# Peptides against a protein of PDB entry 1ZZD: the designs that were tried, part 119

Target 1, 109 residues: chain A of PDB entry 1ZZD
Amino acid sequence: FQVVNPYLLRDLVDLGIWDEGMKQYLITQNGSIQGLPNVPQELKDLYKTVWEISQKTIINMAADRSVYIDQSHSLNLFLRAPTMGKLTSMHFYGWKKGLKTGMYYLRTQ

## One batch from the design tools (peptide; made by RFdiffusion4, then SolubleMPNN)

Design b2_p28_3_s2 (from b2_p28_3, 13 letters changed)
Fold by OpenDDE base, seed 2:
Structure b2_p28_3_s2 (fold): chain B 109 residues (1-109), chain A 28 residues (1-28)
Amino acid sequence: as target 1 above (109 residues)
Amino acid sequence: MENEDVYNLLREAGYRVNPDSDGNVVIY
């Protein structure tokens, strides 16, 4: 099985590209959509996994923002075994881009 | 669309949404 961001599923359905093939692709690609040719780049940027962005970049971006950003949509940001320091310095990550606006909640894997 | 509306749509489509506050979807 594969854990998937619910908003990613929604957006894929809205794009009309969700099907059994897409489901199997997500399972085999550990939830990443970066390799899909029929997905807009803006969507790829929005749903980059923790492995597709350096942790340093994520932490820096989170540190430059408020601890909490109130927006209509919230997304999950997964980190592998975050240290206490990372958890203390980064709880929320604000994402403001053209396609979707939202907030990433820090989640552990 | 509110988060709860998204989760309800996914449940109605047959997907499993975890019951905790994370609200992640399991596909298999």
Scores: peptide ipSAE 0.071, ipTM 0.470, DockQ to the pose 0.155
Fold by OpenDDE base, seed 1:
Structure b2_p28_3_s2 (fold): chain B 109 residues (1-109), chain A 28 residues (1-28)
Amino acid sequence: as target 1 above (109 residues)
Amino acid sequence: MENEDVYNLLREAGYRVNPDSDGNVVIY
């Protein structure tokens, strides 16, 4: 299975390229559309997956969001190859950035 | 288009849609 942004699904349908083949592609590519030749670059830039940006950037985005919204959504961290040291560093960085919630769920690729 | 509209669109196309707590869709 694969978790996907619903707006990405909308845009793929609007482009007329959503089908069973596309669904299987997203599952095998962990939600990434970067390798699709029939998708505009603008959409590729918009829909980068959590695996395609730095964990530091993810934490910054979460910290910025927490200023304006009630922390109803827990912070989820995604790591390709997690180590205890890296996880600890991210927790401390999140604390420094003012996040009130720690890591709710850790996902590995 | 809101998330619910996207969910309905996919269901009408014959796909099973399971949103998570963040509003994302699980596909399998």
Scores: peptide ipSAE 0.077, ipTM 0.552, DockQ to the pose 0.150
Fold by OpenDDE base, seed 5:
Structure b2_p28_3_s2 (fold): chain B 109 residues (1-109), chain A 28 residues (1-28)
Amino acid sequence: as target 1 above (109 residues)
Amino acid sequence: MENEDVYNLLREAGYRVNPDSDGNVVIY
């Protein structure tokens, strides 16, 4: 199985590229869409995971998006191998960037 | 689109949304 950001699923469906093959691809690629040639780069950047980019980069992206999104929207962050240290660092860095604790959810791969 | 709208859309499509309502969807 694979845990997936609901907005990613929405966007893939909206692109008309969601099918059983895509589902299996996500499972085998641990939720990554980086290798898909038919996905816009904007979406690839949006849905990069912590095993693909630095934690700080993810938080910066989230902070940038938070300027234009409703506070009811949530961010899903996925960690390959979460540790208490990683969680702590993300928490404090997010705090410095003005992210609310309830705005993001941390999940395992 | 609000979170709840997304979740409902995914549920209607047959996807499993976490019972804890933490925003995650599980695919198998």
Scores: peptide ipSAE 0.073, ipTM 0.557, DockQ to the pose 0.162
Fold by OpenDDE base, seed 3:
Structure b2_p28_3_s2 (fold): chain B 109 residues (1-109), chain A 28 residues (1-28)
Amino acid sequence: as target 1 above (109 residues)
Amino acid sequence: MENEDVYNLLREAGYRVNPDSDGNVVIY
């Protein structure tokens, strides 16, 4: 299975390119649309997967969001190859950035 | 809720759709 941004699905439908082939492509490519030639570059830039940006960037975005939210939104982190050292670093970095909650979900490839 | 129209669109097209707690969609 594959987790997909619902807005990405909407935009793919609006482009008229959503079909069974597209669905299978997303599953096999771990949600990435970067390799699709018939998708505008602006959408590729908008819908970079969590695997395509640094974990530090993800934490920064979460920290910025947490200024205005309570625990209604969760912090989701995604790791290709998590190690204990990396998890520790991420935890302390999140604390340094003022995150009030810990990691709600950890996803790996 | 916010993306219910998208969920329904996918369901009507014959896809199995399960939204998670963060609003993302799981496709199979």
Scores: peptide ipSAE 0.067, ipTM 0.556, DockQ to the pose 0.142

Design b2_p28_3_s3 (from b2_p28_3, 13 letters changed)
Fold by OpenDDE base, seed 1:
Structure b2_p28_3_s3 (fold): chain B 109 residues (1-109), chain A 28 residues (1-28)
Amino acid sequence: as target 1 above (109 residues)
Amino acid sequence: SENEDVYKLLKEAGYRVNPYSDGNVTIF
């Protein structure tokens, strides 16, 4: 199974390229459309997955969001191959950027 | 909502879908 952005599903249907093959492709590619030749680049730029964005960028986005949201909002990190050192570095970087919440849930690919 | 519209569209097309807590849709 694969979790997919509902707006991405809409756009794929609107493009007329949604079918069983596309569904299986998204499952095998963990939701990524970057490798699809029949998808406009503007949509690829719009629908980057969390696995396709640097963890630093994710933390920056979370820090920016935290300015306007309650500290009860959790920080969720996604790693392909997590190590203790990398996790520690990201945690401290988040703290440096002013995040009030720690790592709520660690997800691995 | 637009999310609900996508859900209904996929369901009517015969796809197995499951709503996710963050607003995303799980497809099988």
Scores: peptide ipSAE 0.035, ipTM 0.428, DockQ to the pose 0.141; fails the geometry check
Fold by OpenDDE base, seed 5:
Structure b2_p28_3_s3 (fold): chain B 109 residues (1-109), chain A 28 residues (1-28)
Amino acid sequence: as target 1 above (109 residues)
Amino acid sequence: SENEDVYKLLKEAGYRVNPYSDGNVTIF
């Protein structure tokens, strides 16, 4: 099985490229769309998996966006194998960048 | 458990957390 971002699923459907082949592709590619030639680069940049982008980079991106967005927008972070140490590092780094709140999804692969 | 401790820590820090589900869709 493969866990998929529901917004990614929506966008793939909206693009009209969602089908059984796409589903199987996502399963074999661990949720990655980076190798799909028929997906706009904008979506590839948006939907890099948690294993394709560092959490530090995600925090940086969120901090950049927060300059021009309402505080109601939240940062969503994902951890394959969360540890107290890793969460602490993310928390303080986010705090340093001005991100006081967020949403953490703890899961195992 | 470790996850429960992490959950508590993050809640105290003001984060919204879900230690048991990521809200994503699972495809098979």
Scores: peptide ipSAE 0.047, ipTM 0.264, DockQ to the pose 0.141
Fold by OpenDDE base, seed 4:
Structure b2_p28_3_s3 (fold): chain B 109 residues (1-109), chain A 28 residues (1-28)
Amino acid sequence: as target 1 above (109 residues)
Amino acid sequence: SENEDVYKLLKEAGYRVNPYSDGNVTIF
């Protein structure tokens, strides 16, 4: 099965392109619509999956939230192809953004 | 597995890591 954003479903229905084929496509593509040629780019930008959002952006969001919450909340990061360089970059970027403490959850696809 | 590789990578880099049964890896 595949979890799909309910608003994405709505928009796909409104576009008139929702059918069994689309359903199976989303299942095989892990919820991504980036490869669909008949979907407006605006919708593609709106409905990026966790794998399509840069880790830098995720860290930015976490850092922004940390201004108003304690530093003990964990951060979930999703890596498609983790490397030492990427992990190091995330670490130092997080440090730069003020995430000097806390727990990081790493998940690979 | 890929998760095991990540765990090994982080451990070798000196991070404190904790593997979860669900495939997640925590770093401290």
Scores: peptide ipSAE 0.012, ipTM 0.277, DockQ to the pose 0.037
Fold by OpenDDE base, seed 3:
Structure b2_p28_3_s3 (fold): chain B 109 residues (1-109), chain A 28 residues (1-28)
Amino acid sequence: as target 1 above (109 residues)
Amino acid sequence: SENEDVYKLLKEAGYRVNPYSDGNVTIF
């Protein structure tokens, strides 16, 4: 089974668009609401999945956080179709942003 | 799997990698 974000469920119910069809849609879309035309953009922005956030954004967030956290904290990267070029770019971008040390976790769908 | 392919790719590129049981890869 798939667990739905309870806050997302609440918001969809409040919009009056939650039904069996919506539930099945979310299951097939791995929790993404980005493709739904009847959902406000603000809500789409709020509930972006990790696969829908740019890798540069993730790295930027990690770089900002690393100023105040132990460098032992890991950076998690998510790719749908990783290539050597993409991995290299992310590595060097992270380095450029100050993420020179630490642990990288790579996940794919 | 796709994660296994990534693991091989990174290893061939000279990265230190550690696979997890769930298929995820750690890069050192």
Scores: peptide ipSAE 0.005, ipTM 0.245, DockQ to the pose 0.037

Design b2_p28_3_s4 (from b2_p28_3, 13 letters changed)
Fold by OpenDDE base, seed 1:
Structure b2_p28_3_s4 (fold): chain B 109 residues (1-109), chain A 28 residues (1-28)
Amino acid sequence: as target 1 above (109 residues)
Amino acid sequence: PDNKDVYDLLKEAGYRVNEYSDGNVTIF
């Protein structure tokens, strides 16, 4: 799963490029559209802040969702400057919040 | 505002949507 800015979703729909492939791309890229060749640069600049969503907030939302699902979904995290300490703290924080599935994918940039 | 229109579009397309207090959505 992936948390996405609703205005970004609107713009992707307006561009006519929203489909199942785009959804999966956003999930694997942690919401980033920077690598999409068919998106205008002005939109990439506008939604740079998508990367700035707190990973702690994402973990909290994933934990909340897991209450209503039989098993936790895979957790995708994005770190611009990962350190071992940060990775460890994120892992334990997820565990502390009751996520049944560990970190599935870690993207670094 | 514009968020409701986006939610409706996604639901009509068959996607499941969770809305959060910060305005962001989770797509599945």
Scores: peptide ipSAE 0.041, ipTM 0.452, DockQ to the pose 0.123
Fold by OpenDDE base, seed 3:
Structure b2_p28_3_s4 (fold): chain B 109 residues (1-109), chain A 28 residues (1-28)
Amino acid sequence: as target 1 above (109 residues)
Amino acid sequence: PDNKDVYDLLKEAGYRVNEYSDGNVTIF
């Protein structure tokens, strides 16, 4: 099985490309549509999975919204292949960007 | 409202769908 954004399903239906083959593709590709040639690039950019987004980008977004709240939102990071060096770098990068709390939860693929 | 249309479409097509509290769905 695969967890999917319902708006992605809507857009695929609107494109007329939703079928059993597309369903199986999403399951085998962990929800990613990046490899589909018949999908507009703008949709690929919109529906990037958490594994396809830069960790620095995630931290930047978290830092931006944290400026306007009393406490930083819980920061959840997703790593395909975490290393101690990468974890340390992300921790200090978040601190440098002004996050009030460090990494709250780490998920790995 | 947009999600409802998608859910109905999938169910009518015979897909098994589970909804999550965050609005996402699981396709089987």
Scores: peptide ipSAE 0.045, ipTM 0.491, DockQ to the pose 0.131
Fold by OpenDDE base, seed 2:
Structure b2_p28_3_s4 (fold): chain B 109 residues (1-109), chain A 28 residues (1-28)
Amino acid sequence: as target 1 above (109 residues)
Amino acid sequence: PDNKDVYDLLKEAGYRVNEYSDGNVTIF
């Protein structure tokens, strides 16, 4: 599975390039669209912006919240202006911290 | 675009979306 920014999905649909193949591509590429030749550079830039807040801080907060989450297979993350690049970094750091879940629930503050 | 419109589209397509209006979606 892959966590995806809903606006990215909307943009890909608007471009007319969203299909099952694209879905599998995102899963294989850990959410990155940087390698897609049919995606405008503006979208690539939009969804790879640098963190405004510490990634580690966000993951630590998520780890703390995981103790209180009722949904046993879900992880809730909170950050401002999520991008695919940010989510990829968070995913890797979360994995290092032992955060394992089958579902991701990410929202902005 | 409005978040509600995006999530409605994703739900109609069968994707699993979280309960938050500004959250990311999980695809499988």
Scores: peptide ipSAE 0.058, ipTM 0.511, DockQ to the pose 0.158; fails the geometry check
Fold by OpenDDE base, seed 4:
Structure b2_p28_3_s4 (fold): chain B 109 residues (1-109), chain A 28 residues (1-28)
Amino acid sequence: as target 1 above (109 residues)
Amino acid sequence: PDNKDVYDLLKEAGYRVNEYSDGNVTIF
């Protein structure tokens, strides 16, 4: 699963490029569309600035989801500048929030 | 912007969506 700005989803649908492949891409890329060649740069710029969700918020949302539904996809977290302290904090925070799985994919951007 | 309109659009398109109070959604 992936937390996504609903307006991004709308725009992708309007562009006619939303499909299962796109969904999986967003899941693996933590909602980032920056690497998609078939998305207009204007849209990339828009949602680059609109993407304000902290990783903590993502963890919260993932935790909420995990309580009620199975996680069909691995949780991917992206950190701009990961530190051991941050990683530890995120790990235990997720644990406390009841995530069924830990941080399976930890990436930097 | 009206989040509900977007949510409805996605639902009408057949997508399963979890809605959150902060306006974001999960796709799965």
Scores: peptide ipSAE 0.038, ipTM 0.424, DockQ to the pose 0.130

Design b2_p28_4_s1 (from b2_p28_4, 15 letters changed)
Fold by OpenDDE base, seed 5:
Structure b2_p28_4_s1 (fold): chain B 109 residues (1-109), chain A 28 residues (1-28)
Amino acid sequence: as target 1 above (109 residues)
Amino acid sequence: KEEEQKKAQEEKEKLLEELIKKEEEELK
């Protein structure tokens, strides 16, 4: 279950920079605000993407797809023995675009 | 495969647009 972060949208609206152009760019960037024009660096540091995912969903994804997601500001995604099928079925596409360190493939088994 | 990837991307973009629209309504 995914939703859009209401606090990020509110901040963008409060700054008066939220418009149709920014929205469309955000959509094409899979929710990442890092490349949005006219967005203050403080917001880029605070938010990586517009995505909010429930903890239950994160746990289910981790259990089902061997994925570990870090909810910290750095946002890290770790996959155990990833396959194309697992990647395709993942609902973290918005977060992946905002990862600082990227996606790591761990082979510990 | 390329066509499938394009379709998947379009679906993701559509979902995001819908979610943004819902949140915009809540801001009113």
Scores: peptide ipSAE 0.144, ipTM 0.716, DockQ to the pose 0.032
Fold by OpenDDE base, seed 4:
Structure b2_p28_4_s1 (fold): chain B 109 residues (1-109), chain A 28 residues (1-28)
Amino acid sequence: as target 1 above (109 residues)
Amino acid sequence: KEEEQKKAQEEKEKLLEELIKKEEEELK
């Protein structure tokens, strides 16, 4: 799963350029902001994409729940406090990969 | 193969949309 960078969205909103059109374009670009209109180059250089972290590999390697949790926690050190978006990403991917139990424990931990 | 790729892309887009929506809610 991937986590959307909240700071990027905040910056775009603060600039007043975030709208439905930009959102849809961003989606079609698979999260790449490089082609977004009216976005300062400095932001493009800083963020590159809307994705902050991809934990797809971690989820795929989650054979042991404890190992998975530990890895998730370690990655959290580099992220803002968990948001609903992050939890949603983790939940959906975990569910899709059949890691319902693991995700349950993560959510309740 | 092409159909599979298309479906995968649609799923990714849907997920991204949902994630963005959730983040937007957090920003309110």
Scores: peptide ipSAE 0.164, ipTM 0.753, DockQ to the pose 0.048
Fold by OpenDDE base, seed 1:
Structure b2_p28_4_s1 (fold): chain B 109 residues (1-109), chain A 28 residues (1-28)
Amino acid sequence: as target 1 above (109 residues)
Amino acid sequence: KEEEQKKAQEEKEKLLEELIKKEEEELK
């Protein structure tokens, strides 16, 4: 499953450009922010997409508590652990504890 | 089929919308 990066949304809100139109466009683009209007290039380079946690990373955490660096998603995991709201959105409920442990492990590296 | 692909896309969009909504609630 995937989790939305909270810092990206916060940045868009802080810029005052987050609205229903942008949200819907983002949804139709499957989370890609590259084509969003009025978004600074700096944010596009930093986040790439709204997704903070990749499926591959989640699988690794669930399987072995070890996290493999996977593009920008793994780097974003060092910024913030998933909240309860994010965890409730996961497809594999049994991996919730594994995800929490994995996030803890990443932050300690 | 094209119809199945359309439904799959709609489901993905719905999921993303819900995920964004949950994150928005946490940012308030």
Scores: peptide ipSAE 0.170, ipTM 0.762, DockQ to the pose 0.057
Fold by OpenDDE base, seed 2:
Structure b2_p28_4_s1 (fold): chain B 109 residues (1-109), chain A 28 residues (1-28)
Amino acid sequence: as target 1 above (109 residues)
Amino acid sequence: KEEEQKKAQEEKEKLLEELIKKEEEELK
C-alpha cells in the first residue's frame, strides 16, 4: 500500500503554500516535490516525494539493516505518530546515503 | 501499449489524489 507523508503536507500547509494548484501540480508530478515552487530545499532533501515509504521497502530495509515492523496497521499508526513521517523520511534518506544514524535513532526512541 | 501506459498513469494520479484528499481530511 502507498501512503502520503502527512508531515510533508503539514509542512506545506504551515508554509501557506498548499493550495489546489500545488496539489494538482504534485499529482501530475507523481508525487515529486522537487519541482514545487516555494518549497525549501531542506524539505526537498528530506522528503523527495510525498510518498511515505512502502511496507515492502521497510521490510527490505529491515532485512538489510535489522528494522522490524510487525503489521500494516501498526505501520500506519507509526507513520501517523508525531514526527514519525519526518523520522521515516530521514531514515530512508540516511539509508540511501549509507548512514546508520537514522536506524539507531529509531531504535532508541 | 501507449494507451495502457496512459491509463496506468491516470490511475496512479487518481490514487494520489485520493490519498492526498484523505490526508487533507486528517489535517482538518
Scores: peptide ipSAE 0.166, ipTM 0.753, DockQ to the pose 0.040

Design b2_p28_4_s2 (from b2_p28_4, 15 letters changed)
Fold by OpenDDE base, seed 2:
Structure b2_p28_4_s2 (fold): chain B 109 residues (1-109), chain A 28 residues (1-28)
Amino acid sequence: as target 1 above (109 residues)
Amino acid sequence: KKKELEEAKKKYQELLEEQEKKEEEELE
């Protein structure tokens, strides 16, 4: 299983670069996009902080559960899955801290 | 940072469009 920040996945999909190759790359790079040549530097800078926060959260949560997302529709299902509410909330928290503004919690517990 | 993300997305899309145009021109 590979756990990735759901907002990062969304952004990669929005950029049109999400595919099987990208998925494998992220697995290899432990969720980091810093080495991608076709990603804007501004996006890399943004996700640097978010990645640090989210990875800490992922490590803590992965002990009990893991989430694997490989496609845009799968991402949507993940975000809507009630059983993944706790993990999703934790991701949102990490993302919000990274962005400082503009985020909301999809699920509250 | 949200604004920065949106700007980054916009720039990336512009680059993709530019590349697609170049590729299309090369095929003609």
Scores: peptide ipSAE 0.026, ipTM 0.327, DockQ to the pose 0.018
Fold by OpenDDE base, seed 1:
Structure b2_p28_4_s2 (fold): chain B 109 residues (1-109), chain A 28 residues (1-28)
Amino acid sequence: as target 1 above (109 residues)
Amino acid sequence: KKKELEEAKKKYQELLEEQEKKEEEELE
């Protein structure tokens, strides 16, 4: 499984580029948006750190079997005026608490 | 095999933390 940051998902939707193809792309790219030509560089820079944090969290979760989630969920959490700090806190908190709402989990087929 | 995988994950985690620090510095 792969987790997509819900704020990243929101931003992709706002850009009008979220679709099934984008979902599959993210799966193949381990959640990275760095290779997308139609994403503003500012957004890439912003989510570079967030992506790395997400990967770090995935590694930690893989070490703890109790944190594994085997189902896919598509739920969006929107935050007004997100900051890097808020994004980080939300991401860590959501994973730590095993929250299914506000997180987008992709299962590879 | 399990031990090797855990060690590999640990090493990868360390590299990721280093990368994270670098990227955070670039964003400041």
Scores: peptide ipSAE 0.012, ipTM 0.232, DockQ to the pose 0.039
Fold by OpenDDE base, seed 3:
Structure b2_p28_4_s2 (fold): chain B 109 residues (1-109), chain A 28 residues (1-28)
Amino acid sequence: as target 1 above (109 residues)
Amino acid sequence: KKKELEEAKKKYQELLEEQEKKEEEELE
């Protein structure tokens, strides 16, 4: 499962552009918002670093053969964090949880 | 504002369709 950053989700909702189409687009873009039209550059810059770090983590996790990454589904996290550090850690936890769930489904099918 | 939003949504859809096409081509 792909995990959507809760703060990113909030900001997309505030922009009025969050819908099923937007969700599917983000899946195809592996969560990147850099190519989205009608999104302020400041917002793109804000999430760029977080996205890059998370992608690096995903790649590292994928290197572990015991873990499978399913990007066809999305999991939304609604965690509140007062700092970017907390947000990042919670986001990584969400990714790990999503991967574990995906791995479980693959074994049971 | 509403028109701008609709245009943005249209662009999203177009990009999505393009990506789907690329994915299909990669499977062939």
Scores: peptide ipSAE 0.037, ipTM 0.403, DockQ to the pose 0.065
Fold by OpenDDE base, seed 5:
Structure b2_p28_4_s2 (fold): chain B 109 residues (1-109), chain A 28 residues (1-28)
Amino acid sequence: as target 1 above (109 residues)
Amino acid sequence: KKKELEEAKKKYQELLEEQEKKEEEELE
């Protein structure tokens, strides 16, 4: 499943380019901003370096704030979204069933 | 600003879920 990167969303909103077209584009591109001409290259590089992390990894980052303490406020806002809460619960259910690769990946990045 | 961001996150996530649901239904 796909979830929004809370940091990316914040940055896009801050840039003033968050609109319906952007939303649809991100959905079709699985959250990638690499193809957007109106996004600063620095921002593209930032999220590329972070791995354009898997959607499951984004959930894990939100859950394990120890990895991204400096951005905890943004994560808190994201976790308070009702839909994200549901997705997190589903993901953690899978995690407890043995899917621990995501957390390991986050710690090694 | 905070409230705006929260609303943006909520709406976008809902849109993602709706799209995924449609895709799953089409594949089955």
Scores: peptide ipSAE 0.086, ipTM 0.568, DockQ to the pose 0.048

